# Peptides against a protein of PDB entry 9GMZ, part 201

Target 1, 343 residues: chain A of PDB entry 9GMZ
Amino acid sequence: TGFPLELLTRPATERLAYFENYTVAHPRLKEVYEILMRTIAEPAGASFIFVYGASGVGKTTLRLRVEQKLTELALPKLESDRARVPVVGIEAIAPESRYFNWKEYYTRALITLEEPLIDHKFDYGVRGISRDNFGKINVESKVVAPALRRALENALIHRHPDVFFVDEAQHFGKVASGYKLQDQLDCLKSLANMTGILHCLLGTYELLTFRNLSGQLSRRSVDIHFRRYCADSPEDVQAFKSVLLTFQQHLPLAETPNLVDHWEYFYERTLGCIGTLKDWLKRVLSDALDREATTITLKDLQKRALSVAQCQKMFKEIQEGERQLSETEADVQNLRSALGLGA

## One batch from the design tools (peptide; made by RFdiffusion4, then SolubleMPNN)

Design b2_p21_4_s3 (from b2_p21_4, 14 letters changed)
Fold by OpenDDE base, seed 1:
Structure b2_p21_4_s3 (fold): chain B 343 residues (1-343), chain A 21 residues (1-21)
Amino acid sequence: as target 1 above (343 residues)
Amino acid sequence: SEREARAARLASLQEPVEVEV
C-alpha cells in the first residue's frame, strides 16, 4: 500500500509533512525497538541503557517510537495518576565552549519534563524558577547549575518516568581530558541513583569511550548496538532494497520513481543508514514539490546526495566504531579462553 | 498521534507538584 492518493491534490507542505512523519519499520529498527522496550520494562537493576550506532542509522526515530509507545501504554494509568510522566526525552546540545553546559542541560530537561500546563504552579523548591502565563518554565539567569540539578531531581522523583532519554549523548564526551569525561559520567550516574530513574543514552560510537571509562557504569548498564545494513550480507542488502521499495511507494508524487534499480547508488551515499536515506529523500522530495515535478530522477538524487568525501569520512567513523565493538567481542572470547571456558 | 501523546502528557502534568517543605 502506498501513500494516500488524495495527497496529490493537497499543498506541497502537506505532501512533505506526510513523508516526514512516515516511518519505515525496517528489521534493525524493529529488533532494537523490541530489545529497548524489553529492557525498559525489565531493567534488572540497570541504571543506564546505551544505544549506539552510526550517525544517521535512525536512533532519533527509535527514541520517538519508544516515547510514543510508552505514552500509549501509560494512558490508562495517567487517568488515575495525574502526577506521572511516562517518559522524558531530550537532545544533548554540543557545547559551544570546551565545557558541557550543565545549566542548559538541566533547564532543557526541566522544560521537557514540565510541559506547559496553564493553571498548576509547580514549586521546584528553587527561587528563580517560575511558570509564565502559558505554563512554560522560565529559569532566571541567576539560578545556578546545582539548584537546577536539585529541581530536576525533585521533578524526576515526583513525575517518575519509566525512562529518561538523552539523544546525541556523545556530546557529554566533548571534554578534552579523560578526568572531565569521568566527572560527566559520575554526574549522570549520581542523577540516576538519586532519582531511581533509568537513563537511556543514545548516540554515535563515541559513546563506547564512555562505557569503557567507567567500570561501575559497565556493571549497571545495558548495551544496544543499532547496526547499519551491510553490503556483504545478502539479508541486509534485501532489507535495504525493501526499505527503498517502501519509500518509493510512500513518496507523494504523481509518478512512482524507481528507487530500487538504483539501490547500489543509494547504498554508496548512505552507507546502509536508513536515517541518512530518509533525510536525502526528504531533500529531493522538497525540491521536486517546489518544481511541481511528477517524479524524482537520478539527476534530482545526485543534486542532494552527500559528496564522496562526506561518505568517506562517515565510513571511516563507522569502521572505527565497528572495529572497537569487534575488539570487545574478541576480548570476550579471549577472556573465556583465559578462564578455560572454551570458545 | 504525536498530538494525542502530547495531549496525554499535557493532561498528566495538570497536577501541581507541591513540594511539602
Scores: peptide ipSAE 0.010, ipTM 0.399, DockQ to the pose 0.028; fails the geometry check
Fold by OpenDDE base, seed 3:
Structure b2_p21_4_s3 (fold): chain B 343 residues (1-343), chain A 21 residues (1-21)
Amino acid sequence: as target 1 above (343 residues)
Amino acid sequence: SEREARAARLASLQEPVEVEV
């Protein structure tokens, strides 16, 4: 079914919001969603989940859908357990400096855990953490990172989320030395161990560097590869065309644009990444609504497309990540063969 | 109520983004 036709009489803001809030349940998203939900339900002693894939593959959409579902499943229990938070999701920020700002990370995590509307206000036992008149957490500048960590540990234990999501987690890796990266991973590992809370790190293929640096993390982590659609796979091409058809039907325009006939151009400029596709279509829709246009054209698409240079850079980063995974798979097969387990 | 507002905030996270296939 297409978009509600009533939207054509609504303000541009409402039409845009409809498309923003629309999600296509494409095969890779469903697969990764099912694996992630199962892993969260039964961690089997894992402390970490790594979800890695291309930039714009849809990791944030995956996170938000899992957060929704975990919240829905927790609602009956939240009536009796007013202290519980079912899930916590934060985005890691790119450090302005060569050093990851742990103080900011802990502060953001605390603010996210401590919704103003939580009935049970917990005392963190840390001077300089307070609540404003609206119940929002305020952290004074004098509060040091070790104190914020203890506050976060206490908050995570008390709120007991089923998972703690960190989106854009590759930003932890922007530290110039492998040694400093190990220290950061040890900090995260310690936080997960001290709280008993499962951590899910979502990010680019740069997360593979984290996996390879710690043989101890590999024993306590589950890896989930969120793959893009590949043009060399007929099944993936068909899935990508199906996504284009679905978006075509859900663009709140008077005349349905033909996106499917341009599938190769969409693939060229998204590399099979559905998040990149959605963001592109959102920009084009916004421009069309601002002009009160009845449809979108190829020229409208071209105006808001990523440049060829951007796509070439993104593709190189994807190929390097896919290569590293393929080498790891070959190494696993070689190890199995060497152990006499068969291929 | 604060409980309804929390439920509404949790429910606003739950607004069914129609996952069409």
Scores: peptide ipSAE 0.015, ipTM 0.484, DockQ to the pose 0.215; fails the geometry check
Fold by OpenDDE base, seed 2:
Structure b2_p21_4_s3 (fold): chain B 343 residues (1-343), chain A 21 residues (1-21)
Amino acid sequence: as target 1 above (343 residues)
Amino acid sequence: SEREARAARLASLQEPVEVEV
């Protein structure tokens, strides 16, 4: 089924919002979603989940779908437990300096966790944290990072989310020294241990470098690889074409554009990353709606495509990440063989 | 509650369409 035809009579803002909110449940997204949901339900003593993959593969879409589902599943229980928050998700900010801004991290986490509509207010035990008349948390500039951490620990214990999501988590690895990176890992580990809350870190393949520096996190983590579609796999090519077919049916335009016939061009400029594809189509749709166009042309697509140089850079970063993972799989196999466990 | 209405709105806005491969 395509988009609701009534959208063609609606404002451009509603047509664009429809496409923005539309999610294609493509095979890799579904697979990773099922693994992630299962791992959140049954963490088996894990304190961390690492979800890594290419930039634009769809990690943010995955997070939002899991947040939605966890919220839906919690609704019947939230009537009786008004203090509970089912899930909390933040995006880690890239540090402007050689140091990660923990104060900003804790502040954003507290603001996100303490929804304005939550009936049960508790005292954080920290001076300079208050709620305004709308129930929004205000953190005074004088509040120091250790105090914000204690407030967040208390809030996480009291609200007891099923998972704490951190998107763009590779930003924790952006530190000047290996010692400071270990301190950050120990800080995250301590937060998870003190609260008993499962942490899910989503990020690029740079997250692997962060993960590998802590032998202690390795024992308490589940790893999930969110793969892109690969052009060397007939199944992946078919899945990518099916995604293009679905997007062309859900572009709220009077004439359905033929995206599938251009699948190789879409693949070249997205590297098999569906988030990159959706963002590209959103930009092109916005331009088409602004012109009151009936359809999208190849020329419209070309105008908003990533450059070949951008794609080459992104592809090099992907290949390095995929290589590191393949070496790890080979090392496990070699270790098993050396231990006499067989292949 | 207003929270349930917000959760339901967030839920309704993101209907996944399954792609059959």
Scores: peptide ipSAE 0.023, ipTM 0.545, DockQ to the pose 0.372
Fold by OpenDDE base, seed 5:
Structure b2_p21_4_s3 (fold): chain B 343 residues (1-343), chain A 21 residues (1-21)
Amino acid sequence: as target 1 above (343 residues)
Amino acid sequence: SEREARAARLASLQEPVEVEV
C-alpha cells in the first residue's frame, strides 16, 4: 500500500503533512511500544520509566504513538471524568544557561496539563497564575519555582494521567557548578512520589547516568533500551531496507523514488536511526515539492544529508552509550554467575 | 458542545500517525 494517489493533485502543504504524519511501524519501534504500553498498564510499583537510545532513533515518535493510544483508550472514561487528562507529554528544553531551568519546566508542564477546553478549571491558589480569554494558562514572571511546583503537583493529582512523558530528558543532567546531578534526580523522584504519577523520561544515552547515580531509582524504575539498527546484523539491515521501501512508497511524488538501492548511503548518514532518516526525507520532500519535481534524485538526497563530520560525531556518542550498556550487561552476567545463578 | 470541542481538539492534537506495518 502506498500514499493516496489523490494527494498528487493536492497542495504541497497537504502532501508534506501526509508524510510528516506518516509513521512506519518498524520492528524496534513496535517492540519498545509494546514494552512501554505494558509497563504503563502494570507499573508494579515503579515511579519511573527510562527510555534511552541514540539521538534520532525515534523516541519522540514512540511518545506520540503512546500518547495517542492512551488517549484513545481513555475516551470512554473521559465522558464521565471530565477532570481527567489521560496522558501528558512535554519536551525538556536545553538550558540557555549551564543549568536546567526548573521554573520553565514547571510552567510548560502546567500549561500542557491545563488545556483550555478542560472541564473543572482549578484554582491552584498561586497568585500570578491565571487564564487568558481563551482559557490558556498564563504564568506571571513573579511566580517562583516552588509555587509552580506545588501548582504542578496539584494539577497532576487532579488530572491523574496514566503517565507523564518528558522527552529530551538528558537536559535534566545539565547542572551548574556546585550543584549535584543527584539533586535533580531527587527533585524528579519527589515530584513522582508526591503526585503518585508514573514518569517516563525519554532521552539519549546521557540518561544512563541517571540510572547509575541512584540505587534507589533502580528499584523504582523500568529501563527500556530503544536500539538503532546495526549494519553488522543481517536482520537489522533487512529491517532498515524494509523501512526504506515503506518510505519510498509513502512519498507523495508522481514517480516512486528508488531509495532501497541507496540503502548503504542512507545507513551511512543515519547510523540506523529511523527518526534521522524520516527527518532527512522530510527535508528532501519539501525541496522536491517546492520545485514541483516528479521524484527525488540522489543529488537531492546529498543536498540535505548530514555531513560526514556530523555522522562521525553522532556515531562516537552512540558507540560510547552502547559500550556502557554492554559493560553493564556483562557485569549483570558476572554477578549472576558469581551468585550461582546459571548463565 | 464543550465536550465535543474537547474531543475534537484531543483528536486534532492526535495527529493521525498512521502506522502502516
Scores: peptide ipSAE 0.027, ipTM 0.589, DockQ to the pose 0.142

Design b2_p21_4_s4 (from b2_p21_4, 12 letters changed)
Fold by OpenDDE base, seed 2:
Structure b2_p21_4_s4 (fold): chain B 343 residues (1-343), chain A 21 residues (1-21)
Amino acid sequence: as target 1 above (343 residues)
Amino acid sequence: SELEERRKRIASLTEPVEVEV
């Protein structure tokens, strides 16, 4: 089934919004979604979930889908437990300074925990945190990071989300000179332990550095690798073609473009990352709608494609991450062999 | 309701990938 044909008579903004809001439920997204949902439901004493994969693989889409589902599942209970927030999701911001801004992190988390629907105003126990008439949190500039942390701990305990998501979590790796990355992890670990809230860190393969630094975190973490589609796997190629087929059916244009016949070009310029593919198609669709075009052409695609140089850089970063994971799998096998556990 | 608005903001249309059999 394609897009609703009524969209062809609708404004360009509505046609674009349809495609922006459309999510292809591709095999790897479904797989990681099911693993993540199961792990959130049954964390088995884990304090952390690490979801790592290439930039543009679809981690933000995964997060938003899980947030949606957890919210939906909590709706019947939220009528009786008005203090509960089902899920919290934030994006870690790349620091303008060389150092991760914990004050900004805590502030954003507090703002996200303040849902308009929460009738029960929680006292954060911190001077300089106020709410406006619309329930929006205002944090005065004088409030220091340790006070914001205490406010967040209290808020997380009171709101008791099933999980706390941090997207782009590799930004925690931006440490000051003389500080250890371990100290950042210990800070996060302490927050998870003090609140009892499961943390899910989503990010690039730079998150693997976090995993390797703490033998204690490894004991209390679940790892989820969100893999890209690989051109050397016939099954992955077929899945990628099926994604292209689905996208071509859901582009709200008068004439359905043939994307599948160009699958190799799409693969070359996305590296098998579906988020990168969707963002590319969104740019091309926007251009087509601005021109009132009936379809998109290969020339339209080429105009908005990532350069070969960008793809080569991205591919090197992917290969390094995949290599590190492959070495970890080999290390597990070597450990099993050394323990006398058969291969 | 504000809950419905939040649901609408989080709402993405999800279609399964057609697996060519």
Scores: peptide ipSAE 0.022, ipTM 0.569, DockQ to the pose 0.321; fails the geometry check
Fold by OpenDDE base, seed 3:
Structure b2_p21_4_s4 (fold): chain B 343 residues (1-343), chain A 21 residues (1-21)
Amino acid sequence: as target 1 above (343 residues)
Amino acid sequence: SELEERRKRIASLTEPVEVEV
């Protein structure tokens, strides 16, 4: 199995778009997908799901796949429930300022919840929020964050999604000096509680800081660790090589490049993160298509690789996150032992 | 149909993802 051979006669834009839209269902992605889907279906009183892992591990791909599946599963019900939106996904933006912009977050969430073709349009109950003739939400600059929050609460209640996804959720941790990160968590917790909508926060290991700050949030959260592939695990190495083989087959080039023979170099420059791998291959494919090249060479790969310095920085961030999780696991065992529960 | 248009709109909220196992 490989790319459709007809792509070789198509414009470079279509060939690139094929690869961009292609997702390898690798073992870690499948595992996390199954856990996440099960948790969304049966949250057991949880208000939050935290999905954390390395940058470039594939969290956005996971989100998009779950959103697609939840949409597919909801389609039959949407015939009778004309007010429902099955799922909401937003990416949190890194603030230009040293603090998270709640006004922007609420505005983007409201825009994402607006389905122009939905028959049951409701009033948000907030002055300065309107719909245009195309059903697009317009938010006037004068509308303050507390009003936008109320509008979002009303929208979430009315549209009743199965889950609200926030990608890059570590950006909620960007608080101004003197503000408490706890206040941001309490804000999110209040939104989830007021709406009854399950929130899934996807982000880097910086999300562990959120988990540790609120024992109350922890009691109502499910944690999902999206692990990278580890070079010290023969199984993980084999899975990583399998992913390389699959990408090799799905690069729309006249001659199939041998990526698998370079697996160590790919691992060195991706740290076992499949999203980082895909993004790298996408850049290299784009360059190859621009040159009308028949294949990808090691030199082409080297030209678009992350630098060793970038990889070393990313690896330190991963090691710190993995260490914090390992310490937490040890603390749980120590707590169980201290409680007289057999370890 | 209006329902098909709505389905298309809702589906467009996600990026197209081709998943191969």
Scores: peptide ipSAE 0.026, ipTM 0.562, DockQ to the pose 0.116
Fold by OpenDDE base, seed 4:
Structure b2_p21_4_s4 (fold): chain B 343 residues (1-343), chain A 21 residues (1-21)
Amino acid sequence: as target 1 above (343 residues)
Amino acid sequence: SELEERRKRIASLTEPVEVEV
């Protein structure tokens, strides 16, 4: 089914919002979603889940869909347990300095965890953290990072989310020394252990470097690879074309654009990353709506495409990440063979 | 009610995931 035809009579903002909110449940997203949901339900002693994949593969979409589903599943219980938050999700910010801003991280986590709709006042055990009359968390500038950590630990224990999501988690790895990265891992591990809350870190392949630094995290983590679609796989090409077909049907335009006929061009400029594709189409749709256009043309697509140079850079980063994973898989296979477990 | 606001918020998050395979 396509978009609701009534949207054609609606403002451009509503038409754009429809497409922005629309999610294609493509095979890789569904696969990773099912694995992630199962792992959250039954972590089997895991304290961490790592979800890694190319930039623009759709990790944020995955997170948002899981957050939604966990919230839906928790609703009946939240009527009786008003203190509970079913899920919390934040995005890690790239540090402007050589040091990760833990104060900002803890503040953002607290603000996100303590939604205005939670009627139960919680004492964070820290002076300078309060709720306003609208239920919004206010953190005074005088509150230091160790105090914010304690407040977050207490809040996570009290609110007891099923999972704590950290998107763009590779930003924890952007520290000048391996020692600082280990300290950050130990900090996150301590937070997970002290709260008993499962942490899910979503990020690029740079997250692998972070994951490999802690042999102790390796024992208590589940790894999920969110793969892009590969042009050398006929199945992946078909899935990518199906995504294009679905998007063309859900673009709220008077005339359905033919995106599928240009699938190679879409693949060239997205590298098989559906998030990159969606963001490209959003930009093109916005331009079309601003012009009151009836459809999208190839020229409209070309105007908002990533440059070849950008795609080449992104592809090198992807290839390096995929190579590292392939080497790790080969090492596992070599270890199994050496142990006499076979292929 | 607080519950209705939570339900509305969740409903706003619940966009139909049409799996057209």
Scores: peptide ipSAE 0.021, ipTM 0.550, DockQ to the pose 0.281
Fold by OpenDDE base, seed 1:
Structure b2_p21_4_s4 (fold): chain B 343 residues (1-343), chain A 21 residues (1-21)
Amino acid sequence: as target 1 above (343 residues)
Amino acid sequence: SELEERRKRIASLTEPVEVEV
């Protein structure tokens, strides 16, 4: 069914919020969701999960849905285990400097891990970390990164989440030298080993560099490829059209716009990435609501579309990532052939 | 109680965003 018709009488802010909060359960999202949920439930000795795919494919949406589900499943157990946090999710920030800011990372992780309403105050064992009267963590400026790491290790052990999510994890890779990237990966590996907490890193195809740097990480990691929809696959084209139809039905406008008839233009400007599509439609919806429009036109879409130059750049980055994965599959086949295992 | 408020907050975070397929 479409959007609730009562939204047409509601303020533009409520109409926009409805669409913002709406999620299409498209086939690729469901597939990756099921794999990720299964892997979290049965990690089989893995310490890391890598979820990689194109920018705007929907990785943040995937994370939020998994966080929601893990929280829902934990609710009955939280009555008896009041210290538990079922899941922790943070976004890695792009460093302004040449170096990743571990102090900021640990501080954000601690703030996210500590629910304000958790009855059991945890002593972090670190001077200069306190809870305010509202249950928020305050970290004094004098607290150094190694002390914040110890505080986070202790907090993760005490709160025992099923998984620790790091979104935009490619920002760990923005280090001027390969040695510094290895040191960062070793730091994350140490944190996972010391706490026993499964880490899930979500990011772009730049995360593939993490696989190549450490054969030891590869032995303790599960890889999940969140693919875009490809125009050369009839099934993918049909799925993409179905997503357009669903969004068309859930735009809170008086007249349902015909998005499906323009599917090729939507594909051209999103490269089959549903997150990019949703963000585009959100911008166009906001403009339509601001002018009290009854529908969305092709001209409205064109006004908020990514430029051809932006799409070309994004497509090159996608092709390079997909190529690296295809080469890895070919390397497996070559290895099998070299081992005398029939192709 | 703080526990009931925590449950309400968690429940609000888990409100089904209608996942239409």
Scores: peptide ipSAE 0.025, ipTM 0.550, DockQ to the pose 0.138

